# Peptides against a protein of PDB entry 4BOS: the designs that were tried, part 10

Target 1, 163 residues: chain A of PDB entry 4BOS
Amino acid sequence: PVLTRTVVPADNSCLFTSVYYVVEGGVLNPACAPEMRRLIAQIVASDPDFYSEAILGKTNQEYCDWIKRDDTWGGAIEISILSKFYQCEICVVDTQTVRIDRFGEDAGYTKRVLLIYDGIHYDPLQRNFPDPDTPPLTIFSSNDDIVLVQALELADEARRRRQ
Target 2, 163 residues: chain A of PDB entry 4BOS as posed
Amino acid sequence: PVLTRTVVPADNSALFTSVYYVVEGGVLNPACAPEMRRLIAQIVASDPDFYSEAILGKTNQEYCDWIKRDDTWGGAIEISILSKFYQCEICVVDTQTVRIDRFGEDAGYTKRVLLIYDGIHYDPLQRNFPDPDTPPLTIFSSNDDIVLVQALELADEARRRRQ

## One batch from the design tools (peptide; made by RFdiffusion4, then SolubleMPNN)

Design b1_p27_6_s4 (from b1_p27_6, 8 letters changed)
Fold by OpenDDE base, seed 2:
Structure b1_p27_6_s4 (fold): chain B 163 residues (1-163), chain A 27 residues (1-27)
Amino acid sequence: as target 1 above (163 residues)
Amino acid sequence: DAAARAAELAARAAAAAAAAAAAAAAL
């Protein structure tokens, strides 16, 4: 089995498209972003005491209006919210640093999904099988540390290609 | 089905609002 990257559109919504892809078992739907953005805004609006200006860098209302725009980028706040919503660890392998940032690692989730990030763009990762009739896997056990090693190898290869 | 998925998302959003708070504090 080989860990591979599926390139999603660079349309300002790559994080949402990538998360949707991995949590839905490999469904590429670039049109998912408006609903994903609204979901984030609804969660943030529901808890203004926690999602304060100190956390958001702007007022709760300003953030909710901002994240619903089609031209704004998701980041760590959105990944954290989506990790909780989907009840899975979201692992982001960074090709610039060759590190994995793990969101939801302390929550006791049994599942993990993987994204690759280059400092600007997010793409989903999947495990391909030798049998062409076996669909790619996007949802892993939270105990599968082999997939994290494979993600680091993929990131290191991507870094070497840029150098 | 998009309608079934929307209903699932709405039900999970109500449950996830309390859980999402704990993750952002850990960053």
Scores: peptide ipSAE 0.022, ipTM 0.617, DockQ to the pose 0.029
Fold by OpenDDE base, seed 1:
Structure b1_p27_6_s4 (fold): chain B 163 residues (1-163), chain A 27 residues (1-27)
Amino acid sequence: as target 1 above (163 residues)
Amino acid sequence: DAAARAAELAARAAAAAAAAAAAAAAL
């Protein structure tokens, strides 16, 4: 079993496409982004006390209008919201630093999904099996530490290829 | 070499988990 990436379009919505891919068990749908942007804006608008200017870097209303644009990038705020919404840990491996940022790790979720990030683009990760009849796995146990090691190996290899 | 690298990667995975708890609690 090998951890691999699926390259998604670089269309400003790569985070949303990548999250959708992993939480839906390997479904590539680049058209999911407008609905996911609206979902995030609805969640943020519903709790202006928690999603304050201190968290958002702008007013709650300004953020909601901004995230609904088709040309704005998702980041840590959006990943945190999507982790809570899908009730899973979202692990992001960074190829520049060879580090994993874990979103939702303190929430007691039983499931984790993995993304790879290069500083400007997100892609989903999956475990491929040698049996062609066994579909790739995108949803892991939150106790599967082997997948985190494999993600760091994949990021380290990606960094070496850029040197 | 392979075992030492695996241990280093596992230690980085465990340390990344501890550091991300502080960042995730702020969001």
Scores: peptide ipSAE 0.016, ipTM 0.546, DockQ to the pose 0.018
Fold by OpenDDE base, seed 5:
Structure b1_p27_6_s4 (fold): chain B 163 residues (1-163), chain A 27 residues (1-27)
Amino acid sequence: as target 1 above (163 residues)
Amino acid sequence: DAAARAAELAARAAAAAAAAAAAAAAL
Protein backbone atom coordinates (compact mmCIF):
# COMPACT_ATOMS: atom_id res chain seq x y z
CA PRO B 1 0.00 0.00 0.00
CA VAL B 2 1.26 3.47 -0.97
CA LEU B 3 0.25 6.81 0.52
CA THR B 4 -0.47 9.30 -2.25
CA ARG B 5 -1.56 12.89 -2.70
CA THR B 6 -4.64 14.03 -4.62
CA VAL B 7 -4.04 17.54 -5.92
CA VAL B 8 -7.09 19.74 -5.34
CA PRO B 9 -7.66 23.18 -6.91
CA ALA B 10 -5.69 26.14 -5.56
CA ASP B 11 -8.86 28.23 -5.35
CA ASN B 12 -8.52 29.65 -1.80
CA SER B 13 -10.73 26.81 -0.50
CA CYS B 14 -8.20 23.95 -0.69
CA LEU B 15 -8.43 23.27 3.07
CA PHE B 16 -12.19 22.78 2.92
CA THR B 17 -12.01 20.69 -0.25
CA SER B 18 -9.22 18.55 1.23
CA VAL B 19 -11.01 17.95 4.54
CA TYR B 20 -14.25 17.11 2.74
CA TYR B 21 -12.37 14.67 0.49
CA VAL B 22 -10.81 12.68 3.33
CA VAL B 23 -13.80 12.62 5.72
CA GLU B 24 -16.17 11.55 2.92
CA GLY B 25 -13.93 8.67 1.85
CA GLY B 26 -12.43 10.20 -1.29
CA VAL B 27 -15.14 12.48 -2.69
CA LEU B 28 -13.70 15.43 -4.60
CA ASN B 29 -16.17 18.32 -4.35
CA PRO B 30 -14.67 21.83 -4.72
CA ALA B 31 -18.21 23.22 -4.36
CA CYS B 32 -18.34 22.13 -0.68
CA ALA B 33 -16.50 25.24 0.53
CA PRO B 34 -19.40 27.74 0.92
CA GLU B 35 -21.31 25.44 3.27
CA MET B 36 -18.19 24.52 5.23
CA ARG B 37 -17.31 28.22 5.61
CA ARG B 38 -20.82 28.89 6.92
CA LEU B 39 -20.48 25.97 9.35
CA ILE B 40 -17.21 27.40 10.70
CA ALA B 41 -18.76 30.86 11.05
CA GLN B 42 -21.75 29.41 12.89
CA ILE B 43 -19.54 27.52 15.35
CA VAL B 44 -17.31 30.56 15.95
CA ALA B 45 -20.33 32.84 16.46
CA SER B 46 -21.76 30.38 19.01
CA ASP B 47 -18.82 30.80 21.44
CA PRO B 48 -17.54 34.39 21.50
CA ASP B 49 -15.89 33.78 24.90
CA PHE B 50 -13.54 31.17 23.44
CA TYR B 51 -13.30 32.62 19.93
CA SER B 52 -12.21 36.02 21.22
CA GLU B 53 -10.40 38.80 19.40
CA ALA B 54 -7.19 37.58 21.07
CA ILE B 55 -7.58 34.18 19.36
CA LEU B 56 -9.02 35.39 16.04
CA GLY B 57 -6.93 38.56 15.55
CA LYS B 58 -10.23 40.35 14.82
CA THR B 59 -13.65 40.54 16.46
CA ASN B 60 -15.83 37.42 16.43
CA GLN B 61 -18.26 39.13 14.05
CA GLU B 62 -15.48 40.33 11.72
CA TYR B 63 -14.04 36.80 11.60
CA CYS B 64 -17.43 35.28 10.76
CA ASP B 65 -17.89 37.74 7.91
CA TRP B 66 -14.30 37.15 6.76
CA ILE B 67 -14.33 33.33 6.73
CA LYS B 68 -17.56 33.31 4.68
CA ARG B 69 -15.79 35.12 1.83
CA ASP B 70 -14.82 32.89 -1.09
CA ASP B 71 -11.26 34.30 -1.23
CA THR B 72 -10.11 33.78 2.40
CA TRP B 73 -8.01 30.86 3.64
CA GLY B 74 -8.74 28.45 6.41
CA GLY B 75 -6.03 27.37 8.84
CA ALA B 76 -5.47 25.85 12.26
CA ILE B 77 -8.64 27.31 13.82
CA GLU B 78 -10.77 25.82 11.05
CA ILE B 79 -8.95 22.45 11.20
CA SER B 80 -9.51 22.29 14.95
CA ILE B 81 -13.22 23.00 14.53
CA LEU B 82 -13.58 20.48 11.70
CA SER B 83 -11.78 17.81 13.75
CA LYS B 84 -14.42 18.21 16.45
CA PHE B 85 -17.27 18.40 13.95
CA TYR B 86 -16.28 15.20 12.12
CA GLN B 87 -15.10 13.49 15.34
CA CYS B 88 -11.71 12.53 13.92
CA GLU B 89 -8.05 13.41 14.34
CA ILE B 90 -6.82 15.61 11.48
CA CYS B 91 -3.10 15.11 10.84
CA VAL B 92 -1.35 17.75 8.73
CA VAL B 93 2.06 16.84 7.33
CA ASP B 94 4.12 19.92 6.49
CA THR B 95 6.50 19.57 3.51
CA GLN B 96 8.57 22.57 4.61
CA THR B 97 9.45 21.17 8.04
CA VAL B 98 8.72 17.44 7.52
CA ARG B 99 6.62 17.31 10.67
CA ILE B 100 3.04 16.36 11.49
CA ASP B 101 0.68 18.63 13.36
CA ARG B 102 -2.07 16.58 14.97
CA PHE B 103 -5.46 18.16 15.63
CA GLY B 104 -7.79 16.33 18.02
CA GLU B 105 -5.04 14.00 19.30
CA ASP B 106 -6.27 14.33 22.91
CA ALA B 107 -9.98 13.84 22.13
CA GLY B 108 -9.91 10.03 22.06
CA TYR B 109 -11.10 9.71 18.45
CA THR B 110 -10.72 6.27 16.87
CA LYS B 111 -10.22 7.67 13.36
CA ARG B 112 -7.68 9.95 11.70
CA VAL B 113 -7.42 11.62 8.32
CA LEU B 114 -4.35 13.15 6.69
CA LEU B 115 -3.61 16.34 4.79
CA ILE B 116 -0.36 17.55 3.24
CA TYR B 117 0.54 21.23 3.53
CA ASP B 118 3.28 23.20 1.74
CA GLY B 119 2.84 26.57 3.49
CA ILE B 120 0.17 27.92 1.14
CA HIS B 121 -1.81 24.88 -0.08
CA TYR B 122 -3.56 21.84 1.40
CA ASP B 123 -4.09 18.52 -0.36
CA PRO B 124 -5.70 15.29 0.88
CA LEU B 125 -3.80 12.04 1.35
CA GLN B 126 -5.06 8.52 0.66
CA ARG B 127 -3.68 4.99 0.80
CA ASN B 128 -3.76 3.14 -2.50
CA PHE B 129 -3.79 -0.65 -2.55
CA PRO B 130 -2.06 -2.99 -5.04
CA ASP B 131 -5.44 -4.52 -5.91
CA PRO B 132 -7.08 -2.06 -8.34
CA ASP B 133 -10.51 -3.28 -7.20
CA THR B 134 -9.84 -2.08 -3.64
CA PRO B 135 -10.75 1.61 -3.35
CA PRO B 136 -8.28 4.07 -1.77
CA LEU B 137 -8.53 4.57 1.98
CA THR B 138 -8.78 8.09 3.45
CA ILE B 139 -9.95 7.29 7.00
CA PHE B 140 -7.38 5.49 9.13
CA SER B 141 -7.30 4.07 12.63
CA SER B 142 -5.93 6.55 15.17
CA ASN B 143 -3.58 3.68 16.12
CA ASP B 144 -2.17 3.42 12.57
CA ASP B 145 1.20 5.08 13.10
CA ILE B 146 2.56 3.51 9.90
CA VAL B 147 0.48 5.98 7.89
CA LEU B 148 2.17 8.84 9.80
CA VAL B 149 5.59 7.45 8.85
CA GLN B 150 4.44 7.18 5.24
CA ALA B 151 3.19 10.78 5.38
CA LEU B 152 6.59 11.96 6.64
CA GLU B 153 8.30 10.03 3.82
CA LEU B 154 5.94 11.62 1.30
CA ALA B 155 6.62 15.08 2.74
CA ASP B 156 10.39 14.54 2.64
CA GLU B 157 10.16 13.46 -1.00
CA ALA B 158 7.99 16.52 -1.78
CA ARG B 159 10.55 18.78 -0.07
CA ARG B 160 13.39 17.25 -2.12
CA ARG B 161 11.40 17.83 -5.32
CA ARG B 162 10.14 21.26 -4.16
CA GLN B 163 6.55 20.08 -4.49
CA ASP A 1 -30.76 22.03 17.30
CA ALA A 2 -27.97 23.29 15.02
CA ALA A 3 -27.06 26.17 17.36
CA ALA A 4 -26.80 23.86 20.39
CA ARG A 5 -24.65 21.43 18.38
CA ALA A 6 -22.44 24.28 17.14
CA ALA A 7 -21.96 25.51 20.72
CA GLU A 8 -21.12 21.97 21.90
CA LEU A 9 -18.51 21.54 19.15
CA ALA A 10 -17.04 25.01 19.79
CA ALA A 11 -16.67 24.51 23.54
CA ARG A 12 -13.02 24.10 24.58
CA ALA A 13 -10.79 24.34 27.62
CA ALA A 14 -8.28 27.20 27.97
CA ALA A 15 -5.44 24.71 27.42
CA ALA A 16 -6.89 23.80 24.02
CA ALA A 17 -6.95 27.50 23.10
CA ALA A 18 -3.22 27.78 23.81
CA ALA A 19 -2.53 24.66 21.73
CA ALA A 20 -4.60 26.04 18.84
CA ALA A 21 -2.67 29.32 18.96
CA ALA A 22 0.64 27.42 18.88
CA ALA A 23 -0.60 25.30 15.97
CA ALA A 24 -1.67 28.45 14.10
CA ALA A 25 1.94 29.65 14.33
CA ALA A 26 3.11 26.34 12.81
CA LEU A 27 0.72 26.46 9.83
Scores: peptide ipSAE 0.023, ipTM 0.616, DockQ to the pose 0.028
Fold by OpenDDE base, seed 4:
Structure b1_p27_6_s4 (fold): chain B 163 residues (1-163), chain A 27 residues (1-27)
Amino acid sequence: as target 1 above (163 residues)
Amino acid sequence: DAAARAAELAARAAAAAAAAAAAAAAL
């Protein structure tokens, strides 16, 4: 089995498209972003005490208006919210540092999904099997640490290709 | 507020250490 990257469009919504792809079992839908942006805004608006100005870097209302724009990039705040919403660990492998940031690690989730990040773009990761009749896997056990090793190997190869 | 942001940053640091340990064990 080999971990592979699926390239999604660089349309300012690559994070949302990538998360949707992995949590839905390998479904590419670039049109998912407006709904996911609205979902995040609804969650943030529902708890202004938790999602404070200190966390958001702007007022709760300003953040909700900002994240709903089609030209704004998602980041760590959005990944943290989506991890909680989908009840899974979201692991992001960074190709610049060859490191993994894990969101939802302490929540006791039984599932994890993986993204690859290069500093300006997110893509989803999937495990392909040698048997062509076995579909690719995007949702892993939270006990599958081999997939984290495979993600680091993929990131290291991506780094070498840029140098 | 600052504590929640600090907790998120601390979780990232812990995750990076765990991933490095897993990679080292696979070599």
Scores: peptide ipSAE 0.025, ipTM 0.582, DockQ to the pose 0.023

Design b1_p27_8_s3 (from b1_p27_8 with A8E R9A A11R N16L)
Fold by OpenDDE base, seed 2:
Structure b1_p27_8_s3 (fold): chain B 163 residues (1-163), chain A 27 residues (1-27)
Amino acid sequence: as target 1 above (163 residues)
Amino acid sequence: AAAAAAAEAARRAAELLAARAAALAAA
């Protein structure tokens, strides 16, 4: 089995498309972003005490309006929220540093999903199997540290290729 | 399958929002 990257469109919604892909078991749907943006805005609006200006870098209302735009990028705040929503660890391997940032690592989730990030763009990762009739795996056990090693190897290779 | 997934997502969203509202009320 090998860990592979599925390239999603660079349309400012790559984070949402990538998360949707992995949590839905490998479904590529670039049209998922508006709904996910609204979901995040609803969650943020529901807890203005936690999602403060200090956390958001802007007022709660400003953030909600901002994240619902079709041209704004998702980042760590959105990943944290989506980790909680989907009740899974979201692991982001960075090709620039060859490091993995783990979101939700202390929450006790039993599942993890993986993204690859190059500093501006997110793509989803999946495990392909030798049997072509076995569909790729996108949701892993949170105890599967082998997949993290494979992600680091993939990121290191990407860094060498500059892709 | 897609409809079921959407319904589950909606339920999960409602639960998450309710939990956050409850946390605010308890504070």
Scores: peptide ipSAE 0.024, ipTM 0.584, DockQ to the pose 0.022
Fold by OpenDDE base, seed 1:
Structure b1_p27_8_s3 (fold): chain B 163 residues (1-163), chain A 27 residues (1-27)
Amino acid sequence: as target 1 above (163 residues)
Amino acid sequence: AAAAAAAEAARRAAELLAARAAALAAA
């Protein structure tokens, strides 16, 4: 089996499209972003004590209005929220540093999903099997350390292609 | 009003979270 990248549209909602892809088992839906943005805003608004200005960098209300805009980019805060919502570890491999940032790693989740990030754009990762009738896997065991090694190898290759 | 809206949002989020957790467990 080989870990591969699926390129999603290079719009300002690539994070949401990528997360949706992996948590839904490989479903590409570029129209998912508005609902996912609303979902995040609802979660943040529901718990102003936890989602404080110290965490958000702006007031709770300002953040909710901001994230619902169709021209704002998702990042670490949104990944953390989505990890909690989908009850899975979200691992982001960075092609600029060839490092993996793990969100939700201390929450005790049994599942993990993987994204690849180049400093601007997010794409989902999937495991392809030699049998063409076996669909790609996007949801992995949190004990599967091999997939993390494969993600690092993929990121290193991507970095070499750009340099 | 704001508190009531936040509480309702939390309830909806909890329901969706529970449904998603069940789906992931079955995967």
Scores: peptide ipSAE 0.023, ipTM 0.629, DockQ to the pose 0.023; fails the geometry check
Fold by OpenDDE base, seed 3:
Structure b1_p27_8_s3 (fold): chain B 163 residues (1-163), chain A 27 residues (1-27)
Amino acid sequence: as target 1 above (163 residues)
Amino acid sequence: AAAAAAAEAARRAAELLAARAAALAAA
């Protein structure tokens, strides 16, 4: 089994497309972004006490309007919200630093999904199997640390290619 | 510095979401 990268469109909604891909078991749907942006805005708007200006870097209302634009994303806040919404750990491997940032690590989720990030673009990761009749896996056990090692290896290779 | 800031932001966000979930469960 090999961990591989599926390239999604390099639009400003690649984070949403990538998350959707992995949580839906490998479904590529670039049109999912508007609804996911609205979902995040709804969650943020629902509790301004938690989603404060100190956390958002802007007022709650300003953030909601901003995230619903088709050309914006902040990263950590959106990923954290999506992790909670989909009840899974979201692991982001960075090709620039060859490090994994884990979102939802302390939430006790039994599942994890993986994204690869190059500082500008997000892509989803999947495990491919040699058996052609076995579909790729995008949702892993939160106990599967092998996939994290494979993600780091993939990121390191990507870094070497750009260097 | 940027990586540390991002990690801290992620941690704080996760804590807030967890606290929110706990509060909702207790309500």
Scores: peptide ipSAE 0.024, ipTM 0.569, DockQ to the pose 0.021
Fold by OpenDDE base, seed 5:
Structure b1_p27_8_s3 (fold): chain B 163 residues (1-163), chain A 27 residues (1-27)
Amino acid sequence: as target 1 above (163 residues)
Amino acid sequence: AAAAAAAEAARRAAELLAARAAALAAA
């Protein structure tokens, strides 16, 4: 079994495409972003006490309008929200630092998914199996530490290639 | 009203959350 990267379009919505890919078990849908942006806006709007200006960097309403634009970038706030929504840990391996940022690690989720991030672009990660009849895996046990090691190795290789 | 809008948003989010959580847990 080897962890591999699936390249998604380098558009403003790569985070959403990547998350959708892994949580849906390997479905590439570049058109998923508008609905995911709307979903995030709905969740943010529903809890203005938590999603305050201190958290968002702008007013709740301003953020909701901003994230629904087709040209705005998702980041840690959106990942955190999506982790809660999909009830899984989202692990982001950063090729610039070769470290993993774990979102939802304290929530007690039994599942984790993995993304690779280069400081600008997000891509999803999947485990491929030697058996050609076994489909790739994108949803892992939250106890699977091997996949985290593999993600770090993949990120290190990407860093060497400046990718 | 703002309260009504917020309540509706919360309802929609909760419904989607429950459905997706169940689906992912079964995976």
Scores: peptide ipSAE 0.024, ipTM 0.635, DockQ to the pose 0.024

## One batch from the design tools (peptide; made by RFdiffusion4, then SolubleMPNN)

Design b1_p28_2_s1
Fold by OpenDDE base, seed 3:
Structure b1_p28_2_s1 (fold): chain B 163 residues (1-163), chain A 28 residues (1-28)
Amino acid sequence: as target 1 above (163 residues)
Amino acid sequence: SELAARRALGEARNAARAAAAAAAAAAL
């Protein structure tokens, strides 16, 4: 089994496309972003006490209006929200630092998914198998440390190739 | 609420995908 990267469009919605891909078990849907943006806005709007201006960097309403725009980028806040929504740990391996940021690691989730990040763009990671008839996996056990090692190796190789 | 419904659908979808992935992994 090999961990590989699926390159999604380099648009303002790469995070949403990437998260959707991994949490849906390998479904590439470049049109998923509007729905995911609205989902995030709904979650944020539903809990203004938790999703405060201190967390959002803007008022709750301003954030909701902002994230629903087609031209705004998702980041750590959105990953945290999506981790909670999908009840999984979202691990982001950074090709610039070759380190993994783990979102939701203290929540007790039994599942984890992985993204690769180059400082601007997000792509999803998947585990492929030698048998071409075996579909790739994108959802792993939160205890699967091997996948994290593989992600670091992939990121290190990407850094060396300047990818 | 709409939020609760979306959460339920998302969880159900993820559960189905997880089951499919687990079945695929077990078939190896």
Scores: peptide ipSAE 0.282, ipTM 0.784, DockQ to the pose 0.028
Fold by OpenDDE base, seed 4:
Structure b1_p28_2_s1 (fold): chain B 163 residues (1-163), chain A 28 residues (1-28)
Amino acid sequence: as target 1 above (163 residues)
Amino acid sequence: SELAARRALGEARNAARAAAAAAAAAAL
């Protein structure tokens, strides 16, 4: 299909690797995770009023220490933070439910990127072209509903393969 | 601040990638 996934390592940092891939225009760098974790911690630490215990489930400092560990998983909170940082929607298609969770959809961003999630692992999505000299697209218009349809098709196929 | 600088660089890179992607799409 036109929209495909790039399988990133199934380590504790797959979310960060996947986000980095799409926002950098298709650059696979598994070594980016420590920097991404630190970036999130810096953002959280910079606004303790917004990033409260109610949002984080722990104190601001405890969260910052926790997310910087190399063995902790990113999730919805981290996706929301990264969406705000990169000023784009992060759309996560879930292969278990065949639904898209859109982070940052109410912010008025003009760009979106896509991830695929299977319940335990995140991978980035890209749109490929027939011409091998044309680099894949990883950043789309927030008005591009075709890419969301393509993501749902990809997730539905993945779900069927597991059944 | 370092955070502001990181944000500016990230936004600039993202914008550059988006522009490159748009150009690539237009070439099809």
Scores: peptide ipSAE 0.290, ipTM 0.787, DockQ to the pose 0.028
Fold by OpenDDE base, seed 5:
Structure b1_p28_2_s1 (fold): chain B 163 residues (1-163), chain A 28 residues (1-28)
Amino acid sequence: as target 1 above (163 residues)
Amino acid sequence: SELAARRALGEARNAARAAAAAAAAAAL
């Protein structure tokens, strides 16, 4: 088995498209972003004590209005929220540093999904099998360290191509 | 609530996909 990336559109919603792809088991839905943004806003609005101005960098209401815009980019705060919502680790391998940021790693989740990030754009990662009739996997055990090694290898190769 | 229903649906989908992935892995 080999880890590969699926290139999603380089629009303002690449994070949401990528997360949706991996947590839904390999479903590419370019139209998922408005619903994902609304989902995040609903979660944030439901717990203003936890999602405080200190955490959000703006008021709860201002954040909800901001994230629902179709031209705003998601980042670490949105990944953390989605990790908690889907009850899985979201592991982001950075091609600029060849390092993995693990979101939800202390929550005790039994599953993880992986994204690849270049400093601007997010893409989802999947494990393909030699048998073309076997569908790829996007959800892994949180104990699967091999998939993290494979992600680092993929990121290292991507970095070398840009040098 | 709408939020509770959304969470339940998301969790069910994720669980179903995870189960499918686990079954595929076990078949290797």
Scores: peptide ipSAE 0.276, ipTM 0.768, DockQ to the pose 0.028
Fold by OpenDDE base, seed 2:
Structure b1_p28_2_s1 (fold): chain B 163 residues (1-163), chain A 28 residues (1-28)
Amino acid sequence: as target 1 above (163 residues)
Amino acid sequence: SELAARRALGEARNAARAAAAAAAAAAL
């Protein structure tokens, strides 16, 4: 079994596509972005006290309108929101720094999913098995530190290739 | 609310996926 990267379209919605992929158990659906954006907007709109201008960098309403645009990029705020919504850790391995940012790590979630990020683009990670009939895994135990090591190895290799 | 319903569906879906993944892992 090896951890591998599934390359999703390099569009403004790569984060949403990637998250959707892993939380759905390996479903690649680039058309999921509008729904994911709407989901985030709904969550943000539902709690203006928590999702304040201080957190969002803009008013709650402005953020909701902004995130629903098809040409805006998701980032850490959206990952945090999605982590909370799906009740899982979202671990993002950065190929530039070879570090993992763990979203939701303090929430006590039992599930973990992984993305790889190069500073511009997000892709999902999955664990593939030698048997082609065995579906890949995208959801792991939050205690599975081996998968984090494997993610770091992927990131390190990616970094070396760019140098 | 719609949000509550979406969350419930998402949680149920993810729970099912996690269970499936766990079962697959256990079968290895």
Scores: peptide ipSAE 0.283, ipTM 0.769, DockQ to the pose 0.027

Design b1_p28_2_s2
Fold by OpenDDE base, seed 5:
Structure b1_p28_2_s2 (fold): chain B 163 residues (1-163), chain A 28 residues (1-28)
Amino acid sequence: as target 1 above (163 residues)
Amino acid sequence: SEAARRLELGRALNAARAAAAAAAAAAA
């Protein structure tokens, strides 16, 4: 089995498309972003004490209006929120640093999904099997450290290609 | 960029939570 990336459109919503892809088991839906943005805004608005100006870099209301725009980029705040919403660990392998940032690692989730990030664009990762009749896997056990090693290898190769 | 800022902030927050959890475990 080999870990591979599925290239999603390089639009302003690549993070949302990528997360949706992995948590839904490999469903590519570039039109999912508006609803996911609304979901995040709703969650943020529901807890202004936690999602404070100090965390958001802007007022709670300003953030909610901002994230619902179709031309704004999601990041770690949105990943953290989506991790909690989908009750899974979201692991992001960064090709610039060849490191993995694990979101939701201390929540006790039994499942993890993986994204690859190059500083601008997000793509989803999946495990492909030799048997063509076996569909790719996007949801892994949170105990599967092999997939993290494979993700690092993939990121390392990506970095070398840019060098 | 704003996206980069939020990513770094999120990483810092994530690390802080992990460190706090580890410290609590060490104190037990």
Scores: peptide ipSAE 0.040, ipTM 0.623, DockQ to the pose 0.023
Fold by OpenDDE base, seed 1:
Structure b1_p28_2_s2 (fold): chain B 163 residues (1-163), chain A 28 residues (1-28)
Amino acid sequence: as target 1 above (163 residues)
Amino acid sequence: SEAARRLELGRALNAARAAAAAAAAAAA
């Protein structure tokens, strides 16, 4: 078994496409972004005390309008929200630093999904099996630390390719 | 980039949540 990157379109909505891919078990749907953006906006709007201007960098209302645009990038705020919504840990391996940022790690989720991030673009990660009849795995046990090691190795290789 | 900035902010938020959880555990 090997950890593999699936390249999704670089259309400003790569985070949403990537999250959708992994939480749905490997379904590529670049058209999922508008609905996911609206979901984020609804959740942000529902809790203005938590999602304050200090966190958002703009007013709650301005952020909701901003994230619903088709040309704005999702980030850590969206990942945090989606982790809670899908009830899973979202692990982002950063190829620039070769580090993993874990979202939802303190929530007690039994499952985790993985994304790879290069400073601009997000892609989903999956485990491929030698048996061609066994479909790739995108949802892992939160106890599976091997997949985190494999993600770091993948990120390290990606970093070396850029330099 | 903006994406990089927001990811860094997320790291800070993660740390804050972890600290809050630790504080809650200590108070129990």
Scores: peptide ipSAE 0.062, ipTM 0.638, DockQ to the pose 0.021
Fold by OpenDDE base, seed 3:
Structure b1_p28_2_s2 (fold): chain B 163 residues (1-163), chain A 28 residues (1-28)
Amino acid sequence: as target 1 above (163 residues)
Amino acid sequence: SEAARRLELGRALNAARAAAAAAAAAAA
């Protein structure tokens, strides 16, 4: 089994496309972003005491209006919210530092998904199997440490190739 | 509980912000 990346469009919604891909088991849907943006805005709006200006860097309402725009980029706040919503750990392997940033690591989730990040763009990761009849895997056990090692190897290779 | 949810997200957000800052410094 080999861990590989699926290159999604380099648009302002690559994070949302990548998360949707891995949590839905390998479904590429570049049109998923508007609904995911609305979902995040709804969650943020529902808890203004927690999602304060100190957390968001802007008022709750300003953030909700901002994230629903089709030209704004998602980041750590959105990943944290999506981790909680999908009840899974989201592991982001960074090609610039060759390290894994784990979102939801203290929540006790039994599942994890993986993204690769180059400082600007997000792509989803998947495990391909030698048997062509076995579909790629995007949702892993939170106890699967091998996939984390493979992700680091993939990131290191990407850094060397400047990809 | 809601309190537990807030705590978990708070920790995740703090860790993510620190990681982003470290990544930016390493890229310089």
Scores: peptide ipSAE 0.027, ipTM 0.546, DockQ to the pose 0.027
Fold by OpenDDE base, seed 2:
Structure b1_p28_2_s2 (fold): chain B 163 residues (1-163), chain A 28 residues (1-28)
Amino acid sequence: as target 1 above (163 residues)
Amino acid sequence: SEAARRLELGRALNAARAAAAAAAAAAA
């Protein structure tokens, strides 16, 4: 099996599109972003004590309005929220540093999904199988460390191609 | 908590990403 990248549109919502892709088992839906943004805003609004201005860098309400815009970019805050919502570890391999940032690794989730990040754009990762009749896998065991190694190899190759 | 740390980092990452996008646009 080989870990591969699916390129999603390079719009302001690539993170949301990528997360949706992996958690839904490989469904590419660029139109998912508005609902995903609303989901995050709803979660943040539901707990203003936890999602404080100190964390958000703005008031809870300001953040909710901001994240629902179609031109604002998701980051680690949104990844953390989505990790908790979908009850899975979200692993982001960075092609600039060839390192993996793991979100939700201490939560005891049994599942993990993987994204690849180049400093600007997010794409989802999936495992392709030799059998063409076996669909690609986007949801892995949280104990599958081999997929993390494969992700690092993929990121390293991507970095070399840009250097 | 670790969760709080990641959320704090998110703000910084968003700012950095915005800056990177602006730099990329300027270099195009």
Scores: peptide ipSAE 0.029, ipTM 0.534, DockQ to the pose 0.044

